# Ledger of designs, part 130: peptides against a protein of PDB entry 5YCA

Target 1, 132 residues: chain A of PDB entry 5YCA
Amino acid sequence: RSLPAERNPLYKDDTLDHTPLIPKCRAQVIEFPDGPATFVRLKCTNPESKVPHFLMRMAKDSSISATSMFRSAFPKATQEEEDLEMRWIRDNLNPIEDKRVAGLWVPPADALALAKDYSMTPFINALLEASS

## One batch from the design tools (peptide; made by RFdiffusion4, then SolubleMPNN)

Design b2_p28_3_s2 (from b2_p28_3, 11 letters changed)
Fold by OpenDDE base, seed 2:
Structure b2_p28_3_s2 (fold): chain B 132 residues (1-132), chain A 28 residues (1-28)
Amino acid sequence: as target 1 above (132 residues)
Amino acid sequence: LSAELGELLRTHSFNHPRAAELLEQLEE
């Protein structure tokens, strides 16, 4: 697959210690029609554009939003590039569909695989280790 | 805010402009 050429400069170093990011994560109970569910979020701000994106984990099963990862990593990606990557994820990983929340959500192992591809490993490790 | 976000997320990602706005407010 071909990932977008430009990556968020926030993710220039995939070898950073993730520990300092853990306390920056926030647990959030979100109300849905069928009841509340807890998510863990990490605000990631592009240091150049100052545009924030939120990385998201479902507390219950630790699923991570691959859509949010992609959009944060590749802020200038076209819709076609996103669609291509989402199709690749469907074909090669183990995404889940949740009627309550849009986008593709993947289990922790898949999230870490994507994180390596997107140079987001410290951020995803922190998100996975944060308490809910 | 939480209820509105929950409804919005059914059809929009967390990084949709309105969803992001709500999350930003929840961060405060």
Scores: peptide ipSAE 0.222, ipTM 0.799, DockQ to the pose 0.844
Fold by OpenDDE base, seed 1:
Structure b2_p28_3_s2 (fold): chain B 132 residues (1-132), chain A 28 residues (1-28)
Amino acid sequence: as target 1 above (132 residues)
Amino acid sequence: LSAELGELLRTHSFNHPRAAELLEQLEE
């Protein structure tokens, strides 16, 4: 697969300590037609553009939004590039599609695999470790 | 806010402008 050429400079160092990010995560109960569900979110701001993206975890099963990861990591990606990556995820990982929320969601192990590819390991570790 | 966000998330990503706006409000 071909990942986009330009990556969010927020993720320039994949080896940073994730511990300081844990208390920055926030749990949120969201109301859906079929009932409430809790998510954990982490706001990630691009230091150049100052545009924030939210990384998202479902509290119940710890699924992480691969779509949110991709969009945060590659803010200038084309729709075609995103589509290619999502297809790759479907073909190589174990994503789920939840009718309540858009995008592809992946289990923790897959999220960490993507995090390595996107240089987001500290952020995903923090998101997974945060309480809900 | 949470109910509106829930409706948005059915068809929009968390980084859609309106969804992001709601999350920012919830962050406050």
Scores: peptide ipSAE 0.221, ipTM 0.799, DockQ to the pose 0.801
Fold by OpenDDE base, seed 3:
Structure b2_p28_3_s2 (fold): chain B 132 residues (1-132), chain A 28 residues (1-28)
Amino acid sequence: as target 1 above (132 residues)
Amino acid sequence: LSAELGELLRTHSFNHPRAAELLEQLEE
């Protein structure tokens, strides 16, 4: 598959130690109509544009938002490019849909596979290891 | 803030500008 040409410079090195990022993660209880749910978030700021994106994990089953990963990794991606990648994820990985939250969510193993593709491995490792 | 965020997340990504703003407020 084809990914967008320009990647967030925050993710220039996929081999960095992830452990310093773990304390930067935050757990948050969010109120939904059917009750509360806990998420873990990691703020990722593009060092050039200064635009922040939040990487998100559902605390209960550790599902991670593939949509948030893509948007953080590829800040200049078109909607068409995003749609193509989301379709690829549906066809090749094991995403879930949750009526409470938008976007595609993937289990930890799939998230790490995407992280490798997007050069986000340290950030996803930290997000997965953070406490909730 | 949490309730507003929950409603936004039903239809929008966490990276929606308002959702991101709320998350920053909750984080600080």
Scores: peptide ipSAE 0.221, ipTM 0.801, DockQ to the pose 0.836
Fold by OpenDDE base, seed 5:
Structure b2_p28_3_s2 (fold): chain B 132 residues (1-132), chain A 28 residues (1-28)
Amino acid sequence: as target 1 above (132 residues)
Amino acid sequence: LSAELGELLRTHSFNHPRAAELLEQLEE
């Protein structure tokens, strides 16, 4: 597969220590029609554009939004590029779709695989290790 | 805020402008 050409400069170094990011994560209870659910979020701000994106983890099963990862990693991606990647994820990983929230959500192992591809490993590790 | 966000997230991604605004509010 081909990923977008330009990546968020926030993710320039995939080898960074993730531990400083852990306390930056925030647990959030969100109310849905069928009841509350807890998410863990990590605010990721593009240092050039100053546009923030939130990486998201479901506390219950630790699923992570692949959609949010992609959009954070590739701020200039076209919709076609996103669609292509989401199809790739469906074909090659184990995403789920939760009726309560939009986007593709992947289990931790898949999230880390994507993180490696997107150069987001420290951020996903932190998100996974944060308390809920 | 959480209830509005919940409804918004049902149909929109987290980086939708309104969702992002709500999350930003919750961040502080």
Scores: peptide ipSAE 0.220, ipTM 0.799, DockQ to the pose 0.803

Design b2_p28_3_s3 (from b2_p28_3, 11 letters changed)
Fold by OpenDDE base, seed 5:
Structure b2_p28_3_s3 (fold): chain B 132 residues (1-132), chain A 28 residues (1-28)
Amino acid sequence: as target 1 above (132 residues)
Amino acid sequence: LSAKLGELLRTHPATDPENAALLEQLEE
């Protein structure tokens, strides 16, 4: 697959220690028609554009929004590029189906695989380790 | 607020403008 050419400069170094990011995560109980569910979010601000994106984790099963990861990693990506990547995820990873939330969500191992591809490993590690 | 976010998350990915704006409010 071909990922977008320009990546969020926030993710310039995939080898950074993730532990300082853990306390930056926030847990939130979200109300859905079928009951409450806790999500953990991490605000990721592009240091150049100053545009924030929120990485999201379902606390219960630790599923992470791949859509959110992609949009954060590739702020200038076209819809076609996103669609291509989401199709790749469907074909190569193990996205979950959850009618409560939009976007493509993946289990922790898949999230870390994507994180490596997107150079977001510290951020996804922090999101996964954060308390809920 | 949490209920509104739940509805937004149902129809929009977390990074969509509507969700982002609401999540920003939660960060404050």
Scores: peptide ipSAE 0.366, ipTM 0.861, DockQ to the pose 0.791
Fold by OpenDDE base, seed 4:
Structure b2_p28_3_s3 (fold): chain B 132 residues (1-132), chain A 28 residues (1-28)
Amino acid sequence: as target 1 above (132 residues)
Amino acid sequence: LSAKLGELLRTHPATDPENAALLEQLEE
């Protein structure tokens, strides 16, 4: 596969210690038609554009939004590039389908695999370790 | 507010501007 050329400068160093990011995560109970569900979010602001993106985890099964990861990592990606990556994820990883929420969600191990590819490992580790 | 966010998350990824704005409100 071919990932977009330009990456969010927030993710320039994949080797940073993730522990300082843990307390920056926030848990929120969100109401859905079939009942409440808790999500954990981490605000990630692009230092150049100043545009924030929220990485998201379902607290119950620790699923992570791959779509949010991709869009945060590659802010100038085209829709075609995103579609290509999402197809790759479907073909090579283990995404879940949850009709309550949009986008493609993946289990923790897959999220960490994507994090390595996107240079987001500290952020995803923090998101996974944060309390709900 | 949490119900509104739930509806937005159903139709838009969390990184969409609509969800981002609402998530900012939740942090206040």
Scores: peptide ipSAE 0.362, ipTM 0.857, DockQ to the pose 0.841
Fold by OpenDDE base, seed 3:
Structure b2_p28_3_s3 (fold): chain B 132 residues (1-132), chain A 28 residues (1-28)
Amino acid sequence: as target 1 above (132 residues)
Amino acid sequence: LSAKLGELLRTHPATDPENAALLEQLEE
């Protein structure tokens, strides 16, 4: 597959220590038609554009939004590039189907695989280790 | 606020502008 050419400079170093990011995560109970569910979020701000994106984890099964990861990593990606990547994820990883939330969500192992591809490993590790 | 975010997350990914604005409110 071909990922977008320009990546968010926030993710320039995939080897950084993730520990300082853990306390930056926030848990939130969100109301849905079928009941409440807890999510954990991590605010990721592009240091150049100052545009924030939130990485999201479902607290119950630790599923992570691949769509949010992609959009944060590649802020100038086209819709066509996103669609191509989401199709690749469907074909090669194990995304879940959750009618409550939009986007493509993946289990922790798949999220870490994507994190490596997107150079987001410290951020995903922190998001996974944060308490809910 | 939490219910509104739930509805937005149903129709838009978390990084969409509408959801981002609401998530920013949660940070206050």
Scores: peptide ipSAE 0.361, ipTM 0.858, DockQ to the pose 0.803
Fold by OpenDDE base, seed 1:
Structure b2_p28_3_s3 (fold): chain B 132 residues (1-132), chain A 28 residues (1-28)
Amino acid sequence: as target 1 above (132 residues)
Amino acid sequence: LSAKLGELLRTHPATDPENAALLEQLEE
């Protein structure tokens, strides 16, 4: 597959220690029509543009928004590039279906696989390890 | 606010501007 050419400079080093990011995560109970659910979020700010993106995890099953990962990693990606990647995820990974939330959400193992591709491993590790 | 965010998450990915704005408010 072909990922977008320009990546968020926040993710320049995939080998950084993730532990300092853990306390930066925040848990929040979100109200949905079928009841409350807890999500964990991590604010990721592009150091050049200063535009923040939030990585999201469902606390219960640790599913992570692949869409949010992609958009954070590739802030200048076109809709076509995103669609291509989301199709790749559907074809190669194990996204879940959840009527409460939009975008593609993937289990932890898949999230870490994407994190490697997007150079986001420290951030996803932190998001997964954060308490809810 | 949590209810509004829930509704937005239903129709928009978390990184959409609307959701981002609400999430930012939660951090303030």
Scores: peptide ipSAE 0.366, ipTM 0.861, DockQ to the pose 0.814

Design b2_p28_3_s4 (from b2_p28_3, 11 letters changed)
Fold by OpenDDE base, seed 2:
Structure b2_p28_3_s4 (fold): chain B 132 residues (1-132), chain A 28 residues (1-28)
Amino acid sequence: as target 1 above (132 residues)
Amino acid sequence: LSRELGELLRTHTFNHPENAELLEKLEE
């Protein structure tokens, strides 16, 4: 597959220690029509544009939003590029279906595979290890 | 805030510019 050419400069180094990012994560209980669920978020600000994107994890099963990862990693991507990547994820990984939330959500192993592709490994490791 | 954030998750619009104010409020 082909990923967008321009990547968020926040993710210039995929080898950084993730542990300093763990305490930056925040847990939030969200109320849905069928009951509450806890989500963990990590604010990721593009150091150049100053535009923040929140990476998101479902606390219970540690599913990660691939949609939010892609949008954070490739801020100048077109909708067509996003659609192509989401289709690739559906065809090659194991996204889950959750009627409560939109976007494409994947299990931890898949999230880490995407993180390697997007150069976001420290951020996804931190998000996965954060307490809820 | 919980209900509002739930709606943002339901539509996956929590990172849209128009919702930045709500998200910033959560980080204070």
Scores: peptide ipSAE 0.425, ipTM 0.854, DockQ to the pose 0.593
Fold by OpenDDE base, seed 1:
Structure b2_p28_3_s4 (fold): chain B 132 residues (1-132), chain A 28 residues (1-28)
Amino acid sequence: as target 1 above (132 residues)
Amino acid sequence: LSRELGELLRTHTFNHPENAELLEKLEE
């Protein structure tokens, strides 16, 4: 696969300590037609453009939105590049299907694999460790 | 806000610019 060339400068160092990010996460009970579900979010702001993106985790099974990860990591990516990556994820990882939400969601191990590829490891670790 | 955010998740549009204000309110 071919990832976009330009990456969000927020993710310039994949080795940083993630623990300071944990308390920045926020849990929210969200109402769906079939009942409530808790999601954990982490606000990630591009330090240059000042554009924020939210990384998202389903609290119960710790599934992470790969779609949100990609969009945050590669803010200048084309739709074609996103589609290509999402297809790669479907073919090579273990995405889950949840009828309540759109986008592509992956289990924690896959999220961390993507985080390494996208240089987002501290942020995904924090999101996974945050309480709900 | 929980229902509104649910709709954003349902369409995965929570990171679209037009929804930024709503998300910022959730952070308050």
Scores: peptide ipSAE 0.436, ipTM 0.859, DockQ to the pose 0.600
Fold by OpenDDE base, seed 4:
Structure b2_p28_3_s4 (fold): chain B 132 residues (1-132), chain A 28 residues (1-28)
Amino acid sequence: as target 1 above (132 residues)
Amino acid sequence: LSRELGELLRTHTFNHPENAELLEKLEE
């Protein structure tokens, strides 16, 4: 696979300590037709464009939205590039099926694998360790 | 807000610019 050429400058250093990001996460109970579910989000602002993106975790099983990761990491990616990456994830990782939400969601281990590829490790570590 | 955010998750549109106002309401 080939990832988009331009990456969000927020993720320039994959080795930073994630601890300071943990308190930045926010938990929210969300009502769905079949009942409530808690999600944890982390606001990630592109330091150049000032455009924010939210990384998202399902609190219960710690599934992470790979779609949100990709869109945050590669804000100028085309739909075709996203589709190719999502297909790669389906073929090589272990995405879950959840009828309540759209996008492609992956378990923690897969999220960390993607984080390494996208240079987002501190942010995903923080999101996974945050309280719900 | 909970229901509205649920809709954003259902369509995965929570990071669209048009939904920035709703997202900001949830932030401190």
Scores: peptide ipSAE 0.428, ipTM 0.854, DockQ to the pose 0.583
Fold by OpenDDE base, seed 3:
Structure b2_p28_3_s4 (fold): chain B 132 residues (1-132), chain A 28 residues (1-28)
Amino acid sequence: as target 1 above (132 residues)
Amino acid sequence: LSRELGELLRTHTFNHPENAELLEKLEE
């Protein structure tokens, strides 16, 4: 598959130590119609545009929003490019279905696979290791 | 803010530019 040409400069180095990012994660209990659920978020600010994106994890099963990953990694991507990637994820990975939230969410192993593709490994590792 | 974040999750719009102010509040 082909990914968008321009990537968020925040992710220029996929080999960085992720541990300093762990304490930057924030856990929050969110109330849904069917009950509470804890989510963990990590703020990721594009150092050039100053536009922040939040990576998001469901605390209980560690599902990660692939949609948020893509949008953070490729801030100038078109809707068509996003749609194509989301279709690829559906066809090649194992996204979960959660009626409470929108976007495409994937289990930890898939999130790490995407992180490698998007050069986001330190950030996803931190998000997965953060306490909830 | 929990309720607001819930709505953003429901629509997956928490990373839209128009929600920047809310995002900053969440980080406080």
Scores: peptide ipSAE 0.433, ipTM 0.857, DockQ to the pose 0.553

Design b2_p28_4_s1 (from b2_p28_4, 13 letters changed)
Fold by OpenDDE base, seed 5:
Structure b2_p28_4_s1 (fold): chain B 132 residues (1-132), chain A 28 residues (1-28)
Amino acid sequence: as target 1 above (132 residues)
Amino acid sequence: SLDEEMLEALIVHDDPERVSELAEKRLS
C-alpha cells in the first residue's frame, strides 16, 4: 500500500525509548448509554504545526484507535488517503467492531504493526503499557 | 456510536465535556 508522503516529524525516530511516554498517558472515563468506559489517551503534538492529536486505547480490551494513529502520523493526508488506509486495515488486519465508537479500532498486535508502518512504535508501546 | 464529531472531540480537541454531552444527547 501507499501511505501519505509527509509524516509528522514527531515520529522521525521509531527506536526511541517509550518508557518516558508512559506517565504522559491519561485515563478518561466516558459515559455511554450502556455505562461508562475508560479510555487511555496520549497527547501527541506535531512539533512543526503545533497541532495536537490524542492516541487512544480502550482500557477494557486494549484496542487502539487506528484512526487516531493515522491522523497523528499523517497530518497532511487527504480524506481519500485516510479512507484508503482504513480500507487496507479492514482488509489486512483485525479491526474490532464496537457500536459505541467510530473509527477503526484494532487489537494491540495490529496496533503495533501499524505503529511500525507509521514509525510510532514508542508511542503505541507507551499507550499500551500505561495504566487505566 | 461515537460518531466523527465525538471522535474529533476526543482525538483532536481534547474536549471530554463535549464528548459526554454528545454521548448523552446523540447516542441515547
Scores: peptide ipSAE 0.026, ipTM 0.588, DockQ to the pose 0.553
Fold by OpenDDE base, seed 4:
Order: C-alpha cells, then structure tokens, then sequence
Structure b2_p28_4_s1 (fold): chain B 132 residues (1-132), chain A 28 residues (1-28)
C-alpha cells in the first residue's frame, strides 16, 4: 500500500517518551440508546498549521479509531487516500464492528501496528495507558 | 448511533456540546 506523501510534523520522532502525554488525555461519556459509553481522547495539534485533531479510544475494550489516527497523521490526505487505507486495514488487520459508532476501530495491537506505520507510537501508547 | 457528523465533532472540533446535541436529536 501507499500512504499519503505529507505527514503531520507532530509525528516526526517516533521514539519520544510517551509518559508526558498520558495526563493530557481526557475521558468523555457519550449517551447511547443502550446506555452510556466512555471514550478517551488525546488532542494532537499540528505544530505547523495549528489545526488540532483528536485520537480516540473506547475506554471499555481499548479499541482505537483508525480513522482518527489517519486523519491526524495525514492532514492533506484525499478522501480516496483515506478510503484506500481503510480498505487495507479491513483486509489486513482486525477491525471491530460497532453499529453505535462511525469510523473504523481496531484493537490495541492493530493500533500499535498502525502507529508504527504513521510514526505515532508515543501518542498511541499514551492513549492506551490513560485512565478512563 | 455515532454517525459521521458526531465523529467529526469529537475528532476534529472537540465539541462535547455538539455531540450531546446531535445525540439528543437522534434520540428524539
């Protein structure tokens, strides 16, 4: 597969210590017809454009939105590029199907695999370790 | 369900009020 050419400069160094990012995560309760669910979010601001995106984790099963990762990592990606990557994820990883939420969500191991590809490892580690 | 508009509010705009508004609208 091919990823978009331009990556968010926030992710220029995949080897940074993730622990300072843990307290920056925030929990949010969302009400659904079948009851409340908690999500953990991490604000990621592009240092060049100053445009923020949020990485998202379902608190209960630690599923992470691959969609949020992609959109944060590749700020100038086209819809076609996103669709191509989401198809690759569906074909090669283990995405979950949750009718309550939009986007493509993956388990922690797959999220870390994507994080390596997108150079986001410290951010995904922090998101996974944060309290809900 | 958390549709694309709600997801955008969470991912891009960090707008909890918008999410709640959309959720309430969906449930009504």
Amino acid sequence: as target 1 above (132 residues)
Amino acid sequence: SLDEEMLEALIVHDDPERVSELAEKRLS
Scores: peptide ipSAE 0.026, ipTM 0.571, DockQ to the pose 0.465
Fold by OpenDDE base, seed 1:
Structure b2_p28_4_s1 (fold): chain B 132 residues (1-132), chain A 28 residues (1-28)
Amino acid sequence: as target 1 above (132 residues)
Amino acid sequence: SLDEEMLEALIVHDDPERVSELAEKRLS
């Protein structure tokens, strides 16, 4: 597969300590027809553009939004590039089908695999360890 | 459901109030 050429400079160092990011995560309860669900979010600001994006985890099963990861990692990606990556995820990983939520969500192990590809490991570790 | 508009509000714009409003509308 081909990932977008330009990556968010926030993710220049994949070896950073993730622990300071844990308390920066925030939980939010969202109501759905079948009941409430809690999400954990982590604000990630592009240091050059100053545009923030939020990484997202479903608290219950710890699934991570691959869509949120991709959009944060690749701020100049085209829709075609995103579609291609989402197809790759469907074909090679184990995305969770949940009609309640938009985007493509993956289990923690897959999220960490993507994090390695996107150079986001500290941020995904923090998101996974944060309390809800 | 948390559709693309709701997801965009959460992910890109940090607008949890808007997400809550949209969610409530979906439940009504």
Scores: peptide ipSAE 0.027, ipTM 0.581, DockQ to the pose 0.451; fails the geometry check
Fold by OpenDDE base, seed 2:
Structure b2_p28_4_s1 (fold): chain B 132 residues (1-132), chain A 28 residues (1-28)
Amino acid sequence: as target 1 above (132 residues)
Amino acid sequence: SLDEEMLEALIVHDDPERVSELAEKRLS
């Protein structure tokens, strides 16, 4: 597959200690007419553009939004590039379907595989370890 | 379900109020 050429400079070092990021995660309960859903979110700010994105985990099953990861990692990606990556994820990983939320959500192991590809390992580790 | 607009509000704009509003509209 072909990932976008430019990556968020926030993710320049995949070997950083993730522990300082854990307390930066926040749990959020969203009330829906058919019941509540809890998300864990980690604010990730591009140090150059200062634009924030939020990495997201579903609290109950620890699935992580691959869409949020991609959009954070590749701020200049085209929709076509995103679509190609999402198709790759569908074909090569184990996205969880029939979720209440849009985008592709993947189990923790797949999220960590993507994190390696996107150089986001510390951030995904923190997101997974944060309490809900 | 949370559609693209809802997801964008949540992950890009950090707008939980908008997410809730959209969720209510979509599920009603």
Scores: peptide ipSAE 0.025, ipTM 0.580, DockQ to the pose 0.589

Design b2_p28_4_s2 (from b2_p28_4, 16 letters changed)
Fold by OpenDDE base, seed 2:
Structure b2_p28_4_s2 (fold): chain B 132 residues (1-132), chain A 28 residues (1-28)
Amino acid sequence: as target 1 above (132 residues)
Amino acid sequence: SLDEQMLEALHVHDDPAKVSELARQRLS
């Protein structure tokens, strides 16, 4: 597959220690019609544009939003590029399409595979390790 | 369901309370 050419400079080094990022994660409870659900978020700010994006984890099953990862990693990606990547994820990984939330959510192992592709390994490790 | 616009809101808003409020408003 072909990923967007430009990546968020925040992710220039995939070998960073993830432990300092763990306390930066925040848990939140969102009320849905069928009851509350807890999410864990990590704010990731593009150091050039200063635009923040939040990486998202469902606390219950530890699934990670692949959509949030892609949008954070590739701030200049076109909608077509995003669509192509989401199709690839659907075809090659084990995404979950939850009726309550939008986007593709992938289990931890798949999230880490994507993290390697996007150079986001420390951030996803932190997100997965954070308490809810 | 939480649509793409709401997902985007989750990506932008730093205040969990605000995000939750928006979610309730949109999904109710």
Scores: peptide ipSAE 0.027, ipTM 0.626, DockQ to the pose 0.477
Fold by OpenDDE base, seed 4:
Structure b2_p28_4_s2 (fold): chain B 132 residues (1-132), chain A 28 residues (1-28)
Amino acid sequence: as target 1 above (132 residues)
Amino acid sequence: SLDEQMLEALHVHDDPAKVSELARQRLS
């Protein structure tokens, strides 16, 4: 696979301590027809463009939105590049199908694998460790 | 289901009740 050439400068250092990011996460309860569900989100602002993106976790099973990760990591990616990566994820990882939400959601281990590829490890660690 | 616009709403809104209302509107 080929990842986009330009990456969000927020993720220039994959080795930073993640613990300061934990309290920056926020939990939200959403009422669905089949009952409530809790999501945890982390706001990630591009330091150059000042455009924010949000990383997302389902609290119950700790699934992470791979789509949100990709869009945050690669702000100038084309739709074709996104489609290619989503196909790769579907073929090589273990995405979870949930009819309630859009995008591809992956378990924690797969999220951390993607985080390594996208240089987002501290942010995904924080998102996974945050309380719901 | 929650489409891309609904996920964006989930990202942006700080009020869980507001997010829930938007979800109900979209799913109805």
Scores: peptide ipSAE 0.027, ipTM 0.628, DockQ to the pose 0.368; fails the geometry check
Fold by OpenDDE base, seed 5:
Structure b2_p28_4_s2 (fold): chain B 132 residues (1-132), chain A 28 residues (1-28)
Amino acid sequence: as target 1 above (132 residues)
Amino acid sequence: SLDEQMLEALHVHDDPAKVSELARQRLS
């Protein structure tokens, strides 16, 4: 597959220590008709454009939004490029369908695989280790 | 399902009750 050429400069170094990012995560509870659900989020701001994106984890099963990862990593990606990557994820990883939420959500192992591809490993590690 | 607007609300809002309210409104 071909990923977008230009990546968010926030992710210039995939080898950074993730531990300082852990306390930056925040938990939020949404009340759905069938009960409450907790999400953990991490705000990621593009230092050049100053546009923030939020990486998200479902607290219960630790699934992570791949869609949010992609949009954060590739701020100038076209819709076509996003669609192509989402199809690749469906074909090659194990996305989870949840009727309550939009986007493609993947289990932790798949999220870390994507993180490596997107140079986001410290951020995904922090998101996974944060308490809910 | 929770659409992208509601996801952004989840991202941005510090008040979980407000997020839940928005979700209920959109899903009703």
Scores: peptide ipSAE 0.027, ipTM 0.633, DockQ to the pose 0.355; fails the geometry check
Fold by OpenDDE base, seed 3:
Formats: sequence, structure tokens, C-alpha cells
Structure b2_p28_4_s2 (fold): chain B 132 residues (1-132), chain A 28 residues (1-28)
Amino acid sequence: as target 1 above (132 residues)
Amino acid sequence: SLDEQMLEALHVHDDPAKVSELARQRLS
């Protein structure tokens, strides 16, 4: 596969300590027709553009939105590039089907694999370790 | 299911009630 050429400068160092990011996460309870669900969000601001994106975790099974990861990591990606990556994820990872939410959601192990590809491992580790 | 706009709303809104309302609207 081919990832977008330009990456969010927030993710310039994939080896940084993730622990300072843990308290920056926020839990949010959302009421759906079939009951409440808790999500954990981490606000990630592009230091250059100052545009924020939110990484998302479903608290119950710790699945993470791959779509949110991609959009945060590649702020200048085209729709075609996003579609290509989402197809790759569907074909090569283990996306979770949840009719309540949009995007592709993947288990923690797959999320960490993507995080390595996108150079955002500290942020995904923090998101996974945050309380809900 | 929720569309991409709804996912964005989930990201942006700090008010869970508002997000829930939007979710209900999309699923109706």
C-alpha cells in the first residue's frame, strides 16, 4: 500500500513516552437506541496548522477508530488516499463491525500496528491505557 | 449506521447529550 506523503508533525517521534498523554484523554458516555456506550477521546492538535483531531476508543472492547487515526496522521490526505487505506485495513486487519458508529474500528493489537505505520504509537498507547 | 459526519460530531462535541441526539437522528 501507499500512505500519504505528508504526515502530521505531531507524530515526528514514535518513541516518545506516552504516559504524559494518559491524563489528557477524556471519557464520554453516549446514549444509543440500544443503550449507553462509553468512548475515550484524545485531542491531538497539529502543531503547525493548529487543527485538532480526536482519536477514539470504544471503552467496552478497547477498539480504536482507524479512521480517526488516519485523519489525524495525514491531514493533507485526499479522499482517494483515505479510501485506499481503509480498503487495505478491511482486507488485512480485523475491523470490528458496529452499526452504531461510522468508520473502521480495530482491536488494540491492530491499532498498535497501524500506529507504528503512522508513527503515532505513544498516542495510541495513551488512549488504550486511559481510564473510562 | 452513523455516517462520517456523525463520526466527526462524535469527535468534536463535548456534550454527550448532543452527540446522543445526533445519533438518534441518524438512526431514525
Scores: peptide ipSAE 0.026, ipTM 0.626, DockQ to the pose 0.504

